Peptides against a protein of PDB entry 4M9S. Designs and how they scored, part 5

Target 1, 135 residues: chain A of PDB entry 4M9S
Amino acid sequence: SRGLVGVECITPYSYKSLAMALQRCVEVLSDEDRSALAFAVVMPPGVDIPVKLWSCVIPVDICSNEEEQLDDEVADRLKRLSKRGALLSGKRMPVLTFKIDHIIHMFLKHVVDAQTIANGISILEQRLLEIGNNN

## One batch from the design tools (peptide; aimed at target 1 E27 A38 V111)

Design b1_p10_1_s4 (made by RFdiffusion4, then SolubleMPNN; from b1_p10_1, 7 letters changed)
Fold by OpenDDE base, seed 4:
Structure b1_p10_1_s4 (fold): chain B 135 residues (1-135), chain A 10 residues (1-10)
Amino acid sequence: as target 1 above (135 residues)
Amino acid sequence: PQYFDFSVTE
């Protein structure tokens, strides 16, 4: 896929151009993929994040309560996003992970609703604590 | 859109 790692916006114009391109990418997403992308902003950029952790914040409205089904649904959404202008990058081995690029993350921080960001962070923190306490 | 505000891109 088209990765943006190592690319820098050195002028306001270049950033605006990239932002316009990314905006178009977001606008053509399905509602479910768009919501997934929005909540991707809560993840640290440049880090390979396991699907299990993505599933803590990606909203899933259509799946069973089974953990496996949740992970699969989240993975599918993230895979689709990775095919849309390199919004994400995925690795299969040794564990399925997804990473958000710094440039994409920077864009999301500007355009994702502040309430969504705050809620997503809160949810992630809560889920991480739960995982930690269960171990 | 519910989650996005692109007005800041102008």
Scores: peptide ipSAE 0.510, ipTM 0.878, DockQ to the pose 0.588
OpenDDE base, seeds 1, 2, 3, 5: peptide ipSAE 0.506, 0.506, 0.509, 0.503; ipTM 0.875, 0.874, 0.876, 0.873; seed 2 fails the geometry check

Design b1_p10_2 (made by RFdiffusion4)
Pose (drawn by RFdiffusion4):
Structure b1_p10_2 (pose): chain A 126 residues (1-60, 70-135), chain P 10 residues (1-10)
Amino acid sequence: SRGLVGVECITPYSYKSLAMALQRCVEVLSDEDRSALAFAVVMPPGVDIPVKLWSCVIPVLDDEVADRLKRLSKRGALLSGKRMPVLTFKIDHIIHMFLKHVVDAQTIANGISILEQRLLEIGNNN
Amino acid sequence: HTYFDFDRLN
């Protein structure tokens, strides 16, 4: 209910809070990977979820979502790969409350809608 | 497009 700023303190670390650190990991990022990351906010964290359940909210056969999610986990270890039972990724929690009070307030609502939308279109496949 | 608000991190 306040993000990582709820716990920021003087620590042996050079950063007042972990968000100030993560700030850079996002700054060095490929412009688009900045995009895919900026959107993975609207995902469930600590939950393993498939490439297609991702192809819905991440921008651009759609494995390209996976490629971005791979660079994203290789560069700053921001995501998480889990090869089988099915090629799936996962957003951890700290790497989430970072994005919550950091990603543009609108883009949160837009991800929520683009998803409930593309979810419903998989509902129409049947 | 500006996706991130870096001013909150300062």

Design b1_p10_2_s1 (made by RFdiffusion4, then SolubleMPNN; from b1_p10_2, 7 letters changed)
Fold by OpenDDE base, seed 4:
Structure b1_p10_2_s1 (fold): chain B 135 residues (1-135), chain A 10 residues (1-10)
Amino acid sequence: as target 1 above (135 residues)
Amino acid sequence: KKLFDFSVTE
């Protein structure tokens, strides 16, 4: 069991101050954006993840059979999150991707319910298998 | 305090 050596990211901000700031940022989010942020915890930090993969775990109440509409809605949520400080970092080229920073990811690991994390991982794995079987 | 709990209360 290789314990994830928690890279203590030495931020110029005390961990406590950063946590408080992040908590405030989370509190002012809409329910939809907050949910999207929560499920970002299942993504590997520091990796540019395509919107298609985000759409596998981000809950969307839109009963759209069009995958494109789902991706667009997810992208909009992630874009809003990326505009709020260091929550996410977006890239448009070559493919629209979003990345969660290690610091934010560590924060989410502490504040997101363990069952939610486990469920999110399970959902992601299932949908990845489905994508792989359809290709 | 957990900020995110999506446990479906059945």
Scores: peptide ipSAE 0.041, ipTM 0.656, DockQ to the pose 0.179
OpenDDE base, seeds 1, 2, 3, 5: peptide ipSAE 0.035, 0.037, 0.040, 0.037; ipTM 0.626, 0.630, 0.656, 0.630

Design b1_p10_2_s2 (made by RFdiffusion4, then SolubleMPNN; from b1_p10_2, 8 letters changed)
Fold by OpenDDE base, seed 4:
Structure b1_p10_2_s2 (fold): chain B 135 residues (1-135), chain A 10 residues (1-10)
Amino acid sequence: as target 1 above (135 residues)
Amino acid sequence: KKLFNFEVTL
């Protein structure tokens, strides 16, 4: 049985209404949570991404250089976003991961500044190389 | 310490 991945053809009208709903959801976020959501655009949609990789791009003001505190703070932000509806989906097993949906990701590609996206990708690439070289 | 100085315009 080939599961028909129902291509939900989002009509332009459904997209506009969804975009308006998403915009309102984004407007009520804290500045920190809104920034975290913006940088979710650099992640591949539909993929469960470990918190450690999110921590490479989510802007966090941490007083300590403890990686554990960074991951915890990032996880808390992503958890809050996941509770604000379908912005993110989290999985706890086997490792804590978060996933951005294709629809939300498409929305972010239109509303997040192109330079911010480019910078975020560059930083992610750099951090991934550093992680890969240190292992 | 702010790890990233990104200006996000949504």
Scores: peptide ipSAE 0.032, ipTM 0.635, DockQ to the pose 0.067
OpenDDE base, seeds 1, 2, 3, 5: peptide ipSAE 0.032, 0.031, 0.030, 0.032; ipTM 0.632, 0.638, 0.628, 0.637

Design b1_p10_2_s3 (made by RFdiffusion4, then SolubleMPNN; from b1_p10_2, 8 letters changed)
Fold by OpenDDE base, seed 1:
Structure b1_p10_2_s3 (fold): chain B 135 residues (1-135), chain A 10 residues (1-10)
Amino acid sequence: as target 1 above (135 residues)
Amino acid sequence: PKLFNFEVTK
């Protein structure tokens, strides 16, 4: 089913209601999509991020070593999340990108395990460094 | 792995 759309957090009460609703949305995700959402917390909110950069942190358990297949799998997961209301926003042109909203990012900072956040940041930093060195 | 600080009941 489709997730939350048009969510706003302007008061502590609004945040409580949003958090409860978003928690329920997380609970109904598949294990793969839930993992992808957790690691989305390491991305800066409000920025259109190319799939290539998302693929640096989104965990993929079973996939070929081909970069093309990895990006496709990541894109599919992000597309599913974008269909769950306010979780992500996708844009196809000029390049396929996804954006996490400030409100969703704030929620994730509260609910994602601290060690998971730390690990995700470390992984992102390492992989970005590798990409930069290969250019 | 524990991804969230709340329990997911399915």
Scores: peptide ipSAE 0.524, ipTM 0.888, DockQ to the pose 0.403
OpenDDE base, seeds 2, 3, 4, 5: peptide ipSAE 0.026, 0.021, 0.024, 0.021; ipTM 0.627, 0.603, 0.607, 0.591

Design b1_p10_2_s4 (made by RFdiffusion4, then SolubleMPNN; from b1_p10_2, 6 letters changed)
Fold by OpenDDE base, seed 4:
Structure b1_p10_2_s4 (fold): chain B 135 residues (1-135), chain A 10 residues (1-10)
Amino acid sequence: as target 1 above (135 residues)
Amino acid sequence: MKLFDFDVTK
């Protein structure tokens, strides 16, 4: 698989490739933010996804079952990711959404375990069904 | 190099 490693990016930066740059960006993240980024692989790239849907897959240890607190914590993680190397793109209107770029998504598909991806998708599907049934 | 070792079962 000729991954992003083969894209020689002549950048003025000390990074030989986009893949190396992304790897470095991931390495400097906290464990929590890195985890959140990994789960972004289950989202369709290039689509503005509401925080509520991100909260379905991003693991957060919260003491409260309040959905608002969950969404806020998830939003904070995603905001940090958006500020660090533009790993995500956030929009506030009409609702707070985050989007993963195709290039970053492609990177994640190569570095995140296939079973983890499959499980994450399954979890998302299950929780979406639950949301749909509760409405 | 596994950059992500997520146990999604937790």
Scores: peptide ipSAE 0.026, ipTM 0.584, DockQ to the pose 0.152
OpenDDE base, seeds 1, 2, 3, 5: peptide ipSAE 0.021, 0.023, 0.021, 0.021; ipTM 0.510, 0.531, 0.519, 0.530

Design b1_p10_3 (made by RFdiffusion4)
Pose (drawn by RFdiffusion4):
Structure b1_p10_3 (pose): chain A 126 residues (1-60, 70-135), chain P 10 residues (1-10)
Amino acid sequence: SRGLVGVECITPYSYKSLAMALQRCVEVLSDEDRSALAFAVVMPPGVDIPVKLWSCVIPVLDDEVADRLKRLSKRGALLSGKRMPVLTFKIDHIIHMFLKHVVDAQTIANGISILEQRLLEIGNNN
Amino acid sequence: FDYFNFDNLF
């Protein structure tokens, strides 16, 4: 209910809070990976979820979502790969409350909608 | 950087 700023303190670390650190990991990022990361907010954290359940919210055969999610986990270890039972990724929690009070307030609602939308279109496949 | 608000970090 206030993000990482709820716990920021003087620590043996050079950063007042972990968000100030993560700031850079996002700054060095490929412009688009900045995009895919900026959107993975609207995902469930600590939950393993498939490439297609991702192809819905991440921008651009759609494995390209996976490629981005791979660079994203290789570069700053922001995401998480889990090869089988099915090629799936996962957003950890700290790497989430970072994005919550950091991603543009609108883009949160837009991801919520673009998803409930593309979810419903997989509802129409049947 | 249009996706991010880094002012909340300070």

Design b1_p10_3_s1 (made by RFdiffusion4, then SolubleMPNN; from b1_p10_3, 7 letters changed)
Fold by OpenDDE base, seed 1:
Structure b1_p10_3_s1 (fold): chain B 135 residues (1-135), chain A 10 residues (1-10)
Amino acid sequence: as target 1 above (135 residues)
Amino acid sequence: SEFFDFSNIY
């Protein structure tokens, strides 16, 4: 499990320095991984979220409509993010989950455009309703 | 970037 455990922004300087470091991490990501990171802003921080729920909001451009393939592709992207700049924390047992840290979430709220955030929330709400109605 | 605006960091 990798993450920014114990990292806190206690001064404006610390925040700015961390934000600049994270900016560099974001800029070197692939387009696919960068888009995945952008939509991670809609998830609550500090919560282990199953891949199934991540797949509700993470955009997948080239993939079959098979649910298993979708989840696998999303998982691969999230795994890469967890290994780069500690953008996410992964947990394999009992179920594969990923968690966004509070500091990363705060960063994303600051730099992700408002329209993307609004779209992501709308998409997540719709997908959750669909899951709930099909149970 | 398509999704990110870093101008407010500075």
Scores: peptide ipSAE 0.534, ipTM 0.914, DockQ to the pose 0.546
OpenDDE base, seeds 2, 3, 4, 5: peptide ipSAE 0.533, 0.531, 0.529, 0.530; ipTM 0.914, 0.913, 0.913, 0.914

Design b1_p10_3_s2 (made by RFdiffusion4, then SolubleMPNN; from b1_p10_3, 7 letters changed)
Fold by OpenDDE base, seed 1:
Structure b1_p10_3_s2 (fold): chain B 135 residues (1-135), chain A 10 residues (1-10)
Amino acid sequence: as target 1 above (135 residues)
Amino acid sequence: SSLFDFSNVY
C-alpha cells in the first residue's frame, strides 16, 4: 500500500475505528518490525526521508557492523511496514525514501511509550551531529 | 515495559 495520503479523522468515531485497525496491524508484526514502527514516530510526518536517516533511529541487532548492511536491513523492515496496513509509504526513485503520514504519526504519538519517543529523539539528534561533524 | 500502550486509545 502507498499509505493514507488524503485520509483524515474528522470524527471521534473515525479516529476510534482507525486506531483499532492500526492496533491490530501492530499486534501482528514481528518484534523487529514493531520496534522499527515505534521509533518511526521520531521522524517528521509528510516528508520523504532517505533510508540513511531512518537507519539512525531504527534499532538493528542482527547484522554486521557494515553500514551498507545496516541500511539494507532497515530498508527491508521499512518496506514490510509499507506493505502492512499503509503504515509507511515508500518511493524508489530518485533515491529510496520512506514517509510516515500525519495520521499514522499522530496515532504513534498516542500509543508509543513516552520514554521511547524521548530516547529516539535523543539518538537521532546525536547521530545527525556525528554525520555533520564527519562532513 | 512495552513499546506500545493502547489504553489511551479507548
Scores: peptide ipSAE 0.527, ipTM 0.906, DockQ to the pose 0.516
OpenDDE base, seeds 2, 3, 4, 5: peptide ipSAE 0.524, 0.527, 0.523, 0.519; ipTM 0.904, 0.907, 0.903, 0.902; seed 5 fails the geometry check

Design b1_p10_3_s3 (made by RFdiffusion4, then SolubleMPNN; from b1_p10_3, 6 letters changed)
Fold by OpenDDE base, seed 4:
Structure b1_p10_3_s3 (fold): chain B 135 residues (1-135), chain A 10 residues (1-10)
Amino acid sequence: as target 1 above (135 residues)
Amino acid sequence: MSYFDFSNVY
């Protein structure tokens, strides 16, 4: 499904209809995928973001501390989200990236818990600082 | 923990 990127203006009615559809999409997700989707709200919309950056905010319970395993697990979750209602769009080459559409992002801003958003932003900022200081 | 609240959409 091609992302809703082409929709410049959504009427209130269209928004409600879309919101209902998206709500149903969210409701059928696994707990893990719902969590990933919730934290996706902290990412800027319309930007192809490498999996490494997604892994900074998406909560994953991994058995090992291997960064590669973390990225793979995150990628799998994002892939599943991309298959459900075009919640995300993925690009495989040259680097695996995922993008959240503006419309989906706006929806998430309205439905994701404010504390979750705040926490996600804080975590992202912290991780980005750590990455920046290690370079 | 509930991540979503749809009450604000309707």
Scores: peptide ipSAE 0.464, ipTM 0.890, DockQ to the pose 0.536
OpenDDE base, seeds 1, 2, 3, 5: peptide ipSAE 0.461, 0.458, 0.460, 0.462; ipTM 0.888, 0.885, 0.888, 0.889

Design b1_p10_3_s4 (made by RFdiffusion4, then SolubleMPNN; from b1_p10_3, 6 letters changed)
Fold by OpenDDE base, seed 2:
Structure b1_p10_3_s4 (fold): chain B 135 residues (1-135), chain A 10 residues (1-10)
Amino acid sequence: as target 1 above (135 residues)
Amino acid sequence: SSFFRFDNVY
């Protein structure tokens, strides 16, 4: 799905209504999916992001630390979020990517804890640096 | 644990 790409929040009322709907959506998520959604805030909106980069910030506690299994688990979570309509947009070809739209990203910036956002950005930066140094 | 500001469960 394409999410809310064509929707504009031009009035406070529209934003509030959408935010309320999104809040309800967040509240019914599983803990793991909700966590994944929270950390989606660190990604730039409107960009198709490869699963490998998502795996830098999406918390996974249960599965093996093997890279392949990690990416698969992250992908599964993001897939579930994409099936909730506007939360994420998945793209399978040419590579599996997920995108957060501007509206959802804006919502997350307002509702995700500021420290969580800061931590997520820091973690992403660290992991990107590690990836860059290992190549 | 919760990462959202509106979550009153934790």
Scores: peptide ipSAE 0.362, ipTM 0.810, DockQ to the pose 0.329
OpenDDE base, seeds 1, 3, 4, 5: peptide ipSAE 0.352, 0.356, 0.352, 0.357; ipTM 0.812, 0.804, 0.818, 0.804; seed 4 fails the geometry check

Design b1_p10_4 (made by RFdiffusion4; failed a check: a repeat of another design)
Pose (drawn by RFdiffusion4):
Structure b1_p10_4 (pose): chain A 126 residues (1-60, 70-135), chain P 10 residues (1-10)
Amino acid sequence: SRGLVGVECITPYSYKSLAMALQRCVEVLSDEDRSALAFAVVMPPGVDIPVKLWSCVIPVLDDEVADRLKRLSKRGALLSGKRMPVLTFKIDHIIHMFLKHVVDAQTIANGISILEQRLLEIGNNN
Amino acid sequence: FDYFNFDNLF
């Protein structure tokens, strides 16, 4: 209910809070990977979810979503790969409350919609 | 950077 700023304090760390640190990991990022990361906010954290359940919210055969999610986990270890049972990724929690009070307030609602939308279109495949 | 608001970090 306030993000990482709820716990920021003087610590042996050089950063007042972990968000100030993560700030850079996002700054060095490929412009698009900045995009895919900026959107993975609207995902369930600590939950393993498939490439296709990702191809819905991440921008551009759609494995390219996976490629971005791979660079994203290799570069700052921001996501998480889990090879089988099915090629799936995962957003951890701190790497989430970072994005919540950091990603543009609108883009949160837009990701929520673009998803409920593309979810419904997989509902129409049947 | 249009996706991010880094002002909340300071």

Design b1_p10_4_s1 (made by RFdiffusion4, then SolubleMPNN; from b1_p10_4, 6 letters changed)
Fold by OpenDDE base, seed 4:
Formats: C-alpha cells, structure tokens, sequence
Structure b1_p10_4_s1 (fold): chain B 135 residues (1-135), chain A 10 residues (1-10)
C-alpha cells in the first residue's frame, strides 16, 4: 500500500469518511499490529525511517535481546501494516525504511490515546539519546 | 485496554 501524499487538503466530510474507513482497517488488525500502528504516531510523517529507529518505539516481545531479531520482528509488523490500506509505505532499497503518510498520521494523532502518544515520544527520545551518546 | 478512541471522529 502507498501513502496519500498527493492529498493537500481534506474537507471535514471527506475526513470523516476516510476516518471511518481507517477505523475499520484498524479494527481488523491483530493486537500486536494494532499496537505497532498506535506507536507509529510518534514518528514524523513523510519521512523514510529506518527499521532500527522504528524498533525504538514499536513494542515487541522477543525471546532475546538481539538487535537483529528485534529489527526483523518490527519489520514484519510494519510490512503487514503497509499492506493494510495506506497505513505505511515501505522501501527496501537502499535501506529498508518505512514512512507514515501525513493523512494517516493526522488520523492517528486524533484517535490514539494521549498517554500512549506521550509514552511513545518519551521512549523514542530516550532511545535516540542513547544511540547518540554511544556514537 | 485499547490504544485507540474513535469517538472523536463522530
């Protein structure tokens, strides 16, 4: 699926209709994919973001702390999301990245609970600081 | 609990 980057403005009616469609899309997701989508709201829209950065905020229950396993699991979830409507856009080359569209991001900001957003931002900031300090 | 609240879209 691809993003709706060509949409500059949406009327209230159009947004409501689109939001209803997106709601249905979210409702049919698995719990793990739905959680991944929720935390996608903390990412800046319209930016190709490497899986490594997604892995900073996407909640994953893995059997080890191996970075490769974490990235793979996150990538799988994001791939599934990219196949649902226009939720995400994936790019394999030159580096595997995922991008959230502005329209989807606006929708998520509207429907994801405030505490989840706040927590996600905090987690992302902390992880980014850790990455930065280790370089 | 759910991460989403869709009441705002109506």
Amino acid sequence: as target 1 above (135 residues)
Amino acid sequence: SSYFDFSNIY
Scores: peptide ipSAE 0.548, ipTM 0.912, DockQ to the pose 0.554
OpenDDE base, seeds 1, 2, 3, 5: peptide ipSAE 0.545, 0.545, 0.540, 0.539; ipTM 0.911, 0.913, 0.911, 0.910

Design b1_p10_4_s2 (made by RFdiffusion4, then SolubleMPNN; from b1_p10_4, 7 letters changed)
Fold by OpenDDE base, seed 2:
Structure b1_p10_4_s2 (fold): chain B 135 residues (1-135), chain A 10 residues (1-10)
Amino acid sequence: as target 1 above (135 residues)
Amino acid sequence: SSLFIFENVY
């Protein structure tokens, strides 16, 4: 499915309607999935991003320190989001990736608090540096 | 009106 790719909000009314629809979708999410969606705002829109990079910012409460389990849990959350109102677009080939489109990203930029966005970006940057240094 | 749905999750 193409999701909301190509949709543009030309009028304030259109924006309001879309925002209201998205708000309803967000409100019915579990706290866990809603948290995952919030941190999707730190990802560049329109880019297929591997689960490994999502796992850098998606908060997961797991007892295991196994990286494989972390990625699986993150993937499950992102999969659930992809099944809800095209919040994300999943791609399984060649590797499992998820993408946030511009419309959803724009919505999140308005409804996620600035501190969460800033923290998420900082965490992503830090963890990317760690990954880069370990390779 | 602006929407604010998310509280600080971190």
Scores: peptide ipSAE 0.035, ipTM 0.716, DockQ to the pose 0.158
OpenDDE base, seeds 1, 3, 4, 5: peptide ipSAE 0.035, 0.033, 0.034, 0.017; ipTM 0.713, 0.705, 0.708, 0.513

Design b1_p10_4_s3 (made by RFdiffusion4, then SolubleMPNN; from b1_p10_4, 7 letters changed)
Fold by OpenDDE base, seed 4:
Order: C-alpha cells, then structure tokens, then sequence
Structure b1_p10_4_s3 (fold): chain B 135 residues (1-135), chain A 10 residues (1-10)
C-alpha cells in the first residue's frame, strides 16, 4: 500500500475516518507486530531510517544476542507492517530503510500510551548515545 | 491493548 506523504493536514472528520481504518489495521496485527508499531512512534516521521536504528527501539525477543539476527527480525516485523495499511514504507536500495508517514505518526502519537512513548524515547536516546560514543 | 488506546481519538 502507498503512504499518504502528499497530505499536509486532515480535517477532524478525515482523521476520525482514517483512525477507524487504522484501528482495524492495528487490531489484526500479531502482538509482536503491534508492539513494534507502538514503538515506531518514537522515530521522526518522513525520514528513511536504517534498520539498525529501528532495532534500537523495536522490542525483540530473540534466541541470540547477535546484532545481525536482531536486525533481521526487526526488518521482518517492519516489512510486515509495511504491507498492512501503509503503516510504513520500505526502501531496499542502497540501504534497507523504513519510513513512517506523517499522518500515521500523528495517529500513533494520539493512540499509543504515553508511558510507552516516553520509555521508547529514553531507550532510543540511550542506544544512540552508545552508538555515537563507540564511533 | 497494552500499548494502544483508541478512545483518545473518538
């Protein structure tokens, strides 16, 4: 599905209608994909974000601590989300990235639990600092 | 859902 990049603003009515559609999309997700979507709200909208950075905040329970496996699992989740109601858009070349649309992000900001958002931001900030300090 | 509250939109 295609994103809504060309839309700058929506009316309250349009938002409610979109919210209803998006709610259905969220409800049919698996628990794992739903959690991934929730934490996607901490990413800046409209930006192609490398999977490595997504992996800093997307909660994954994997059997290995290998970063490669983590990235693969995160990528799989994001791919599934990209196929569900245009929640994300993926780009494979030159680097695998995913982008959240402004409208989807706006929706998530309203429906995702505030504590989840706060926690996600904190986790992302910590991981980014670690990456930055280890360069 | 533990992460979502759609009542905030309506």
Amino acid sequence: as target 1 above (135 residues)
Amino acid sequence: SDFFDFSRVY
Scores: peptide ipSAE 0.506, ipTM 0.904, DockQ to the pose 0.588
OpenDDE base, seeds 1, 2, 3, 5: peptide ipSAE 0.504, 0.505, 0.502, 0.499; ipTM 0.904, 0.904, 0.904, 0.900

Design b1_p10_4_s4 (made by RFdiffusion4, then SolubleMPNN; from b1_p10_4, 7 letters changed)
Fold by OpenDDE base, seed 4:
Parts: structure tokens; C-alpha cells; sequence
Structure b1_p10_4_s4 (fold): chain B 135 residues (1-135), chain A 10 residues (1-10)
């Protein structure tokens, strides 16, 4: 089963202003970073998520099949995103995590392609189940 | 953008 979905709201004026700023941020990203940002929408907002879990949904075009290399590549992308305004917040200690804020998450839910969201959620759920079953 | 649609923002 899927987790609970909370009710979120934003004023039209605030949303429009934020959307204009965020749209510019998205448009100047590289293709790979833009892709990473799109799939960030499937993560629960306001939670410090370890890179390992981000790697379950962030698409990586070219990297080693080694898990460590995958995590490093994902971390680099998320780090770049964290430097683009308020897209993500990184935390290095005690472990490297990234968090998407509620307001950014709300924006992403509005602008990310519905099929991408659905696919990302499905992939995340599958990978989480696999991780759980392998422990 | 391939993953984004901003037409519904405004």
C-alpha cells in the first residue's frame, strides 16, 4: 500500500511568484539534473532521505554498475540541485542526506508530467520492497 | 522540458 497523502495549499499569488522563479531554475539545469529534479517529486517532503534511497529513483544514464558509484553519481546531482535556490537541502552529518521542502514538492507535483510521477512512485515502491526482502 | 509542463502554472 502507498503512504498517506497530506493536504497542502498555497495562495495563487505566492504560487505564481514561486513558479516563475522555479521555472527559470529548472530551465537552466542540465538534462540529467532536470531529470533528477523531476523524480525528486516521488520522495516524501520534509524528510532527510539517505542517498541510497534517492538512488532508487534518480535515473543515471552512464555509470558503473557498482552500487557505490551509483550513489556517488546521484549524490553529485542532488548536491548540484541543492545549490540551485531552495530545490533541495543537503545534510552531511551524521550521514549524507537530502530533503525536499513541502513548498518545492508541491510545485513539482503541479509541473512534473503525471506519467513520470506515476512511474517514479512505482519504481520507488518496487525498490523499497526489494530492499526490505533482501534484509 | 521532457519532464515538465509549466502551462498549468499560470
Amino acid sequence: as target 1 above (135 residues)
Amino acid sequence: SSFFDFSNVY
Scores: peptide ipSAE 0.451, ipTM 0.893, DockQ to the pose 0.586
OpenDDE base, seeds 1, 2, 3, 5: peptide ipSAE 0.448, 0.449, 0.449, 0.445; ipTM 0.892, 0.891, 0.893, 0.888; seed 5 fails the geometry check

Design b1_p10_5 (made by RFdiffusion4)
Pose (drawn by RFdiffusion4):
Structure b1_p10_5 (pose): chain A 126 residues (1-60, 70-135), chain P 10 residues (1-10)
Amino acid sequence: SRGLVGVECITPYSYKSLAMALQRCVEVLSDEDRSALAFAVVMPPGVDIPVKLWSCVIPVLDDEVADRLKRLSKRGALLSGKRMPVLTFKIDHIIHMFLKHVVDAQTIANGISILEQRLLEIGNNN
Amino acid sequence: VTPTILKPPS
């Protein structure tokens, strides 16, 4: 209910809070990976979820979502790969409350909608 | 779509 700023203190670390640190990991990022990361906010954290359940919210055969989610986990270890039972990724929690009070307030609602939308279109496949 | 990520203050 306040993000990482709820716990920021003087610590042996050079950063007042972990968000100031993560700031850079996002700054060095490929412009688009900045995009895919900026959107993975609207995902469930600590939950393993498939490439297609991702192809819905991440921008551009759609494995390209996976490629981005791979660079994203290799560069700053921001995401998480889990090869089988099915090629799936996962967003951890700190790497989430970073994005919550950091990603543009509107883009949160837009991801919520683009998803409930593309979810419903997989509902129309049947 | 190009979203914006804010920077935390120092």

Design b1_p10_5_s1 (made by RFdiffusion4, then SolubleMPNN; from b1_p10_5, 5 letters changed)
Fold by OpenDDE base, seed 4:
Structure b1_p10_5_s1 (fold): chain B 135 residues (1-135), chain A 10 residues (1-10)
Amino acid sequence: as target 1 above (135 residues)
Amino acid sequence: MKPKILAPPP
C-alpha cells in the first residue's frame, strides 16, 4: 500500500494567514520559549524526535551540568510549545518525542535568522558526533 | 521587514 503522501497544497493565501497567526503566537512567547522554537528549525520536519536529540540544540542556561535536568528543562519548553497551537506535536508513547510539522518548519526557515540556523546545525552535528564517539 | 525570530546569542 503506497501511503498517499498528502501533498498539502499550501496556497499562498493559507501560507500568509498561517504566517500572520504564527507571528502573533511567536511574539507572545517568552524569550526562552521563542529561542527553543527558533532552534526547532534544525530538526527534520515530520519526524518524531526524542527529547535527548532536542537537548542537543535547544539552548538551556542551567546552573548544573546534570544531564537529567537538561532533558527535563528541554522537555518542559517543548511541552509549552506543543500547548501553543500547532507549533509542535508531542507523543508520550512508546518514548517522549516531539515533532515539528512541515508547515511550521517552512515558516521557521523564513523567519529564523540564517546565522542562527547555521549555528544550530553546527551545534547539532557536533553533539551528534560526540554522542556517537562516546559509544 | 520580515519578522525575525531573534535567537539568543550563542
Scores: peptide ipSAE 0.037, ipTM 0.679, DockQ to the pose 0.133
OpenDDE base, seeds 1, 2, 3, 5: peptide ipSAE 0.030, 0.035, 0.035, 0.035; ipTM 0.645, 0.683, 0.674, 0.674

Design b1_p10_5_s2 (made by RFdiffusion4, then SolubleMPNN; from b1_p10_5, 5 letters changed)
Fold by OpenDDE base, seed 2:
Structure b1_p10_5_s2 (fold): chain B 135 residues (1-135), chain A 10 residues (1-10)
Amino acid sequence: as target 1 above (135 residues)
Amino acid sequence: PKPVILRPPE
């Protein structure tokens, strides 16, 4: 079955309507979930990203230094975001991954502070290097 | 982490 990837031509009108809808969705988020969503902008859109990589950038206030708890808490946040419309898409198999939609990503690029994005990218790069050196 | 303020585009 060829899934008709209906390239919905996002008309400027659709974009404005979507932006307004997204803004409303963001406004009702908790501070923690909104922060998580903001840092989702550092991920490439349309790519299934493992939770382990999300944990490199999603800010989590955990009492324990256990990496397992970090991943679980990050996963919970991402799951909540995925339940709110098209913010994220979760996939459980073969591994738990989340994907940010291209449209959402474009929205975030416009509404997330540039310094936050830059910092998030820097942190991601640093943590990826650390993971790579430990493998 | 500083609260990330999502600001609408100017």
Scores: peptide ipSAE 0.041, ipTM 0.655, DockQ to the pose 0.299
OpenDDE base, seeds 1, 3, 4, 5: peptide ipSAE 0.039, 0.034, 0.040, 0.040; ipTM 0.645, 0.661, 0.651, 0.649

